# Peptides against a protein of PDB entry 4GMN, part 50

Target 1, 375 residues: chain A of PDB entry 4GMN
Amino acid sequence: RYANITLLALVTLASIGTDFQETLVKGNQGSRESPISAADEEWNGFDDADGDAMDVDQKSSSGEDQEEDYEEIDVKEDDEDDDDDSITSEMQADMERVVGADGTDDGDLEDLPTLRELIQTAVPQLIRLSNLPIDSDESLTIQSHALSALNNISWTISCLEFANGENANIHNAWYPTAKKIWRKTILPILEADSADLKLATQVTSLAWAVARVLHGETPTDGNPHRKFISLYHSSKQQAGGNSNSIEEPEDPFQGLGVKCIGVVGSLAHDPAPIEVNREVGVFLVTLLRQSNNVPPAEIVEALNQLFDIYGDEELACDKEVFWKDGFLKHLEEFLPKMRTLTKGIDKRTQPELRTRADEALLNLGRFVQYKKKHA

## One batch from the design tools (peptide; made by RFdiffusion4, then SolubleMPNN)

Design b1_p11_6_s3 (from b1_p11_6, 4 letters changed)
Fold by OpenDDE base, seed 2:
Structure b1_p11_6_s3 (fold): chain B 375 residues (1-375), chain A 11 residues (1-11)
Amino acid sequence: as target 1 above (375 residues)
Amino acid sequence: MFVPIRAPLIR
């Protein structure tokens, strides 16, 4: 009885986190249709669309209407709209304020009561539940749902812009909580060295969401970057041995390998220790050198992380790692391989993967030229 | 600083 109430509360908190994310995405992209049933989907990542909205005037070329008379088979789908009205009018109003706030309100979370209660009341309980002793299938289920709820909330908050002092009130409220999630939830699970790939995937997704906000300010205690690099290699060894038991996620970007790259990339940003940056940078460049056996989605993520880590020539890591360790040569040598890899992705069967690979290829060419100019 | 081009993912 108490377990079922706790599970229902955890599912509801995970749904609230997902719905909050979807509406932030909808608010940023303008009106596109249909709610997906949020209750059991663990959100595994959103790529940072730094939307410089270049208003490309698509001149509508009027192609002629061929009226193919499709007979309207009136399938009365009884859409039992299970309108899971999970989004309260208060949540929607908080979201409209977060999306519509022109970054200037240094205000307290007083104006965001739902988000305040999520960060201050819900998240501390989820951290507690994720740290329960695992002694039963019930305690493992509670941990999984607590991790899912923490993941969805953390991903949602990581989709907010915090550059230039935007959303500073939310950032200031989240930052100590994010560090607490890292130290109390993520690190203990990573230290337990569980052979459970589901748990490893959940904790790595949560770690990426948290590290997308904390970047190089993520706690370096116990060298977590090395644990995620080890997890990356271990996941590849297991996938090669048992072709029958890892349902590769339908989305190539949901793979544990991509998540490991996203975490370690985020951990390597300034002000990360130069040695952490070097170990991560060498790992990422090594993936490009060994690309013949690396999934395309992991190559895309590794490139994006390399652009973000080494995009600023004023940072210590540019001189001390990028130039000293000769990364430019490896990126330039990878350009023809990336062109071949990208062209090998079928646009019909993998449209998203192809789009992201075309973008990463474009950025790789630009980045190599940029670095040659600022040498 | 280098800024990568990132398109909004159409999910």
Scores: peptide ipSAE 0.462, ipTM 0.922, DockQ to the pose 0.578
Fold by OpenDDE base, seed 4:
Structure b1_p11_6_s3 (fold): chain B 375 residues (1-375), chain A 11 residues (1-11)
Amino acid sequence: as target 1 above (375 residues)
Amino acid sequence: MFVPIRAPLIR
């Protein structure tokens, strides 16, 4: 009885997450379908009438050569004691306590009561249900449904714009909860090293949704990027060995490989540690080099991640990774391969994959030119 | 900063 009620509640929460996502997608489409059709009022260019600007020859007078003798201020080399402000283990533990304190600065969601209850009431219960001991098929079913609900909620929130301070109230409410999902749900499941590809796909999908909001601020504890890179490689080895068709998802962009790339790409954004960025960047560039054996959807995702990670020349990862590790050469050498790959996709059978590959090819050409200009 | 051209994710 209790399990059936719990399952029904989890299915309902997963549905609410989906319905909310559809509403946001429709809302964002409706805001762009504002008909540009009414403001084709011919803004007749200003006739810049030939205003004869008179050459007013203002002879400004010669002011005198006062040689002010600036005395050599003997700047005493004060020995700046390199107080190596090594963040004391106590300050780090207090930062961990402040970051781990339930800072109930839950962003003010007074105007969004449904979203508030979803984040503050439902998600903590879903986290708890995803962490139940797996002792039965029933507990495994509950975990799977809890992960599905968390996934749908997290994906929905990740479809909001947070750039330029947009939706800051939602971001601030979600951010601590997203970190809790990462630490309490994603990491424990990822560390359990389960051979269950379904569970791995669910947790990786959730991890991608969470990492799309947290980016480089995603907790780096236990090197999760390496675990997802390992999962990527393991998933490729299993697909090659068992002629038991785990039905490849009908959507190429729902594959575990794409999800792994999406996670690690998101984890590598600033302010991620430079070595995390490097390991991910090398992984992504290596996929491009090995593209003959990589699904086109994974190449599209890997390119998109590379553009997002290395699009800003002001970031430390541009100098320390992109230029230092010679990524531009690999991207330039990949251009002809990407053209061949994209042309090989049938527009009739895979229209979305072809459209996204044509876009990624366009962006790759633009990105290579951009980086050559900003070298 | 480089900005990629992206179509809305029709998901």
Scores: peptide ipSAE 0.473, ipTM 0.923, DockQ to the pose 0.697
Fold by OpenDDE base, seed 5:
Structure b1_p11_6_s3 (fold): chain B 375 residues (1-375), chain A 11 residues (1-11)
Amino acid sequence: as target 1 above (375 residues)
Amino acid sequence: MFVPIRAPLIR
């Protein structure tokens, strides 16, 4: 009875975290896309798309109207779950305030009461539940749901802009909690060295979400970047040995390999120790060199991480790692391979992967030119 | 600073 109530509350917290994320995405996109079935999808990553839209004046080329007749799918609203909507609606209203507020209010979380309770009351309990001794299938289930809820909350918060002091109130409230998730949930699970790939995927997703906010300020205790690099390699060895399909996630960006790259990339940002940055940078560049055996989604993520880590020439890692270790040469040598890789992705079967690969290829060309100009 | 062009992923 108490376990079922706890599980229900954990599922509700995970759902709320997903609905928040959908609200952030919808707020930024302004377009009616259909609700993903909120009940079963652990949100496993979003690429930061908030690159300033430089207005490229695309001249109008008139291409002819093909009227494709879209059949109106009559989605019957089954109105029966009124109780979950109320908490989600209060939380959605907090996220709509965050997205709609020009980030000028250095205010306390006083105006965001639901987000405050989520961070200050719910997350500390989820951290406690994720740290229960695993002695039963029930304790394992509770841990999994607590990790899912922490993941969805952490991802949602990681989609907020914190650059230039935007959302500073939320950042200041989240930052100590994010460090607590890292030290109390992520590190203990990583140190337990479980052969459970599901648990490894959940903790790695959570670690990525947390590291997207903490960046190079993520606690370096126990060299977590090396643990995620090790996990990356171990996951590849397991996938290569057993022809029993670990069902490759339908979304190529939800793979454990992508998540490991996202975590270690985020950990390598300034002000990360130069040694951490170097080890991660060498790992990422090595993936590009070995690209014939690397999934395209992992190459896209590795490129994005390299652009973010080494995009600023004023940072110590630019001089001490990027230039010293000759990364530009490896990126230049990878350009023709990336063009071949991107062209090999079928636009019909993998439209998202193709779009992100086309973008990463564009950015790689731009980045190489940028670095040559700022040498 | 280099800024990558990223489109919002339509998910």
Scores: peptide ipSAE 0.459, ipTM 0.922, DockQ to the pose 0.613
Fold by OpenDDE base, seed 3:
Structure b1_p11_6_s3 (fold): chain B 375 residues (1-375), chain A 11 residues (1-11)
Amino acid sequence: as target 1 above (375 residues)
Amino acid sequence: MFVPIRAPLIR
């Protein structure tokens, strides 16, 4: 009973997070600034695959023809208009305020009551639930749902613009909570070194969502970038060895490899320590050098991260890493390979992957020219 | 500063 109510509440919080994200993405598509591709972790609902088909041993008792008059129970299909009005009028009002907030309102989260309750009341409980001792399948289920709800909330918040002081009230409220998610949920799970790839995928998605807001201000305790780089390599070794193909997600951008690249790329932004930036930059450039064995979606993500990390010539990482470690040469040598890779993607079967690869190829050519001009 | 061109994904 209490478990089912907790699960239902977690499912509802996760749904609220997805619907909020979809509407923010739709709202931001109307504003001229490019939607940073949210990792659409759709809430994969509980596959009730535990239909334990009790093999009801049909004892063939040849019992007599009792014409039981099946009273045709006129099941009125109550058209339950599944108006899954998951979006409350209060949530919609908060969304309209966030989309309409021209960054000029030093408004406290007093004007965003639903978002305030999500950050201040719900997230601290989700962090607690994600940290329960795992002693049963029920506790594993609760952890998974708590991670999913944290993921959806964190992704939604990561779709907000925080540049130039936009949404500063939301940023200021989220920032300490995001650091708490990192230290209390993400780091303990990463330190447990579980062979569970489902849990690793969930925690890596959450880590990416959190790191997309915190960037180089993400806590560097225990060198988490190395853990995600290790996880990237371990995931590639497991996929190659066991014919239990983890069904590659239907979306190439939902793969654990892409998520690992997104996390470490986000962690390497200024003001990250130069050695963290270097280790990540070398990892990303090494993927481009080894691109013949790397999925196209991971190459697209690695390029996008490299453009964002090294796009500013005024940052210390430009001189101390990009130029010092000779990254420009590797990007130039990769240009013809990227053209071949992009042309190899079928527009009919993988239209999104092809579009994102065409964009990344365009940006790579522009970035190389830019860096040559600002050398 | 370099600014990448990012197109909205036409869903």
Scores: peptide ipSAE 0.460, ipTM 0.915, DockQ to the pose 0.517; fails the geometry check

Design b1_p11_6_s4 (from b1_p11_6, 6 letters changed)
Fold by OpenDDE base, seed 2:
Structure b1_p11_6_s4 (fold): chain B 375 residues (1-375), chain A 11 residues (1-11)
Amino acid sequence: as target 1 above (375 residues)
Amino acid sequence: MFVPKRSPLIR
């Protein structure tokens, strides 16, 4: 009786997360009509396609140096592991601390009461439900539904623009909660070393959604990037042995391999430790070198991650990793292989994969030229 | 900074 009520509540929360995503995406993108049946589909990622590359032709208008004194929010990580079962009060206090540090009043989510209740009231309960001892098929079902709800909420929030201080109130409310999801839900499940590929796919999808907001500020404790790289390799070994048991998702971008690449790519962004960045960068470049045995969707994702991680020449990782480890040579050598790979994708049977591969090929050519100019 | 071209996927 209680289990069925809990499951219905979790399905409802997962549905609200999806409906909210559709509403936010439709708010940013002019009206495209299709109602997705929200309740039981784990939202496995949005395409990061809405990077409005505003080609800001910076006409050099000599605007005066307003030194915006970015008050360095000294986020004292008080690692008080107070095992106080009030995850809700800690998450509220973490939110209040982040909001209060930026001089934004507790009112910043007053205009978004549904989102506030999702973050402040629902997410803490979902974290708790995802951490229940697995002793029955019912507890495993509850964990799966809690992860689906967290995934849909986290993906929804990760589709918001946070650049240039946009949606800062939502970012500030979500940021401590995202760190709590990482530390209290994602890491414990990754450490449990479960042979369950479904659970691994769910937690990796959630990890990608969270890491798309936190980037290099994602907690580095226990080297989670290495766990996801290991999971990537383990998933390939299992798929190669039993061609009958893993229904590869109909969408090639929903594969566990793509999700692992998306997570580790996101984790490697500035301000990630240079060694984390290097290990991820070497992993991604190694996929390109071994591309004959790598699914095209994983190559597309690995390229996109490499462009995002190493697109800025001012970052320490450009000098310390990209140039030192000779990544440009590997990218240039991969160009003819990418052209062959992209041309091998049938536009009729895999139109999305072909479009993303055509774009990644275009960007690879541009990126190699860009890096040669900024050498 | 390099900005990749990303096109909205028609889902």
Scores: peptide ipSAE 0.412, ipTM 0.917, DockQ to the pose 0.568; fails the geometry check
Fold by OpenDDE base, seed 4:
Structure b1_p11_6_s4 (fold): chain B 375 residues (1-375), chain A 11 residues (1-11)
Amino acid sequence: as target 1 above (375 residues)
Amino acid sequence: MFVPKRSPLIR
């Protein structure tokens, strides 16, 4: 009786996450009816499509030096490990600490009561339910539904624009919660080293959604990037051995390999430790070198991650990793292979994969030229 | 900074 109520609540929370996503997409894109699948389907992200990143041609208009003193928000990591077992009280206290330190109402979700209740009330319960001891098929089912609900909520939030101070109130409310999902849900499941590829796919999808907001500020404890790289390699070894393994998702971009690349790419963004960035960058460049044995969707994702990680020449990773480890040469040598790969994709049978590959090929050519100009 | 061109995927 309690389990059925819990399952119904979890399905309802997953549905609310999906309905909220639909509302955000419909708000941004206008009336294009993409049928987002039924409330029971785990949402595996938006394709990052609405990067209307205008090339701001910085035409050098000599506008005067307003030194807007960006007060470095010294997020004092008061690592007061107050072991108050009430995830709801901890989360409320963390929000009160983030909102209460500076008298800027920048974390207040007063105008967003549904999102506030999702973040402050629902997510803590989902974290708790995802961490229950697995002692029965019922507890495993509860964990799976809790992960799906967390996934749908986290993906929905990760589709908000947070660049340039956009949605700062939502970002500030979500940020501590996203770190809690990482530390309390994602890391414990990754440490449990289960041979369950379904669970690994769910936690990796959730990890990608969380890491798309936290980027290089994602907790580096226990080197999670290495666990996802290991999971990538393990998943490839299992797929090669048993022809009866889990049906590859019909969507090439929903594969565990793509999700692993998305996670580790996101983890490697600034301000990630240079050695984390290096290990991920070497992994991604190695996929390009070995591209004959790599699915095209994983190559597209690996290229997109490389453009995002190494697109800024002012970042420490540009000098210390990109140039130092000679990545430009590998990208330039990959251009003819990418042209062959992209041309090999049938536009009739795989139109999306072909479109994303054509775009990634275009960007690779532009990126190589850009990096040669900014050497 | 390099900005990749990304087109909205019409699912």
Scores: peptide ipSAE 0.411, ipTM 0.916, DockQ to the pose 0.571
Fold by OpenDDE base, seed 3:
Structure b1_p11_6_s4 (fold): chain B 375 residues (1-375), chain A 11 residues (1-11)
Amino acid sequence: as target 1 above (375 residues)
Amino acid sequence: MFVPKRSPLIR
């Protein structure tokens, strides 16, 4: 009973987070040519795979012809228009304010009561639920649903523009909570070193959403970038051994490899320690060098991360890593390989992957020219 | 600063 109510509440919070995300994405597409990174569609679908078809062994007892007069219960199809209007009028009003608010400097979420309750009341409970001792299948299910709800909330907030002091009130409210999610949920799960690929995928998705807001200000305790690089390599070794056991997600951008690249790329932004930036930059450039054995979606994400990390020549990482470690040469040598890779993607079967690869190829050519001009 | 071109995902 209490478990089912908790699960229903977690499913509802995850749904609310998804609907909030979809409406923010639709609203933000209308107002700014802002580069929404393609990560905004990370709906952790509930695999409805727990259709445990109880094989009710219909023992065919040949019992007699009692014509039970089936009273035609006129099931009025009440067209319950399951207008799952999960978006409350209060949520919609908060969303309209977030999309319309030129940054009012009031660091209080007084005008955003639903978002305030999500950050201040719901998220601390979800962090608590994600940290329960795993002693039963019920506790595993609760952890998974708590991670999904944290993921959806964190992704939704990561779709907001925080550049130039935009949404500063939301950023200031979220920032300490995002650090709590990192330290209390993400790090403990990563330290448990579980062979559970589902849990690893969930925590990595959540880590990416959190790191998209915190960037180089993400807590560096225990060198988490190395854990995600290790997870990337471990996931590739497991996939190579048993071709039958990892259903590759239908979306190439939902793969654990892409998520690991997104996390470590985000962690390497300024003001990250130069050695963290170097280790991540070397990892990303190494993927490009080994591109013959790397999925195209991971190459696209690795390029996007490299453009974002090293796009500013005024940052310390430009001189101390990009130029010092000779990254320009590797990017220039990768250009012909990227053209071949992009042309190899079928526009009919993988239209999105082809579009993102065509864009990443365009940006790579522009980035190499830019860096040669600013050498 | 380099600014990558990012196309809105046309759904």
Scores: peptide ipSAE 0.413, ipTM 0.912, DockQ to the pose 0.518
Fold by OpenDDE base, seed 5:
Structure b1_p11_6_s4 (fold): chain B 375 residues (1-375), chain A 11 residues (1-11)
Amino acid sequence: as target 1 above (375 residues)
Amino acid sequence: MFVPKRSPLIR
């Protein structure tokens, strides 16, 4: 009885986290696309869109109007009464406030009562549940659901812009809680060194979501970046031995390898210790050098992380790592390989992967030119 | 600072 109520509450918290994320994404994009069935998908990351692209005045070249006749696909609205576990009216109101809030600097969540209760009441209980002694299949199930709920909440919060002091109230409320998730949930599970790939994937997803907000301020106790690099290598060794047992996720960006790259990339941002930054930067550049044996999605993520880590020439890591360790040369040498890799992705079967690879290729060319100008 | 162009992936 209590277990079923706890599981239901955990599933509900995970759903709430997913629905919150979807609405934040929809709010930012203004697009009316239908909700994917939110109930079963542990959200495992999104692409950060908020690169304020300075307006490069590209002069009008008049290219001719080819009227491509878009056949109107008559999508029959099958009115399946899916019990749309609709965002509570209170949560919807909090989401509308978060999307519309010019970030007031007061670290008070008075105007965001649902988000406040998620951070202050729910998350501390989820952390407690994720730390239960594993002595039964029931305790494993509770841990898994607690991790999924923490994952979805943490990912949702990581979708908020915190640059330039935006959402500072949410950031200030989340930051100590994120550090608590890291120290109380993530580190103990990483230290337990379980052979459970499902648990490793859940913890790595959660670690990425948390590290996307904490960046280089993520607690460095126990060198967690080395644990995730080790997990990356271990996951590749297991996949190479038994082609039948790891269902490669249908989404290439949901893979444990991508998540490991996302975590370690996020951990390497300023103000991370230069040694941590160097070890991660060398790992990422080594993936590019070994790209013939690396999934395209992991290459895309590794490039994105390299752009974010080394995009600012004023940071200590630019001089002490990027230039000192000669990363520019490796990026230049990778450009022709990236063009070949991107062209090898079928747009029909893997449209997202192709789009992200085309974008990463574009950014790689721009980044190399940028770094040459700022040398 | 270099800003990468990223498209929001609608997942």
Scores: peptide ipSAE 0.413, ipTM 0.920, DockQ to the pose 0.651

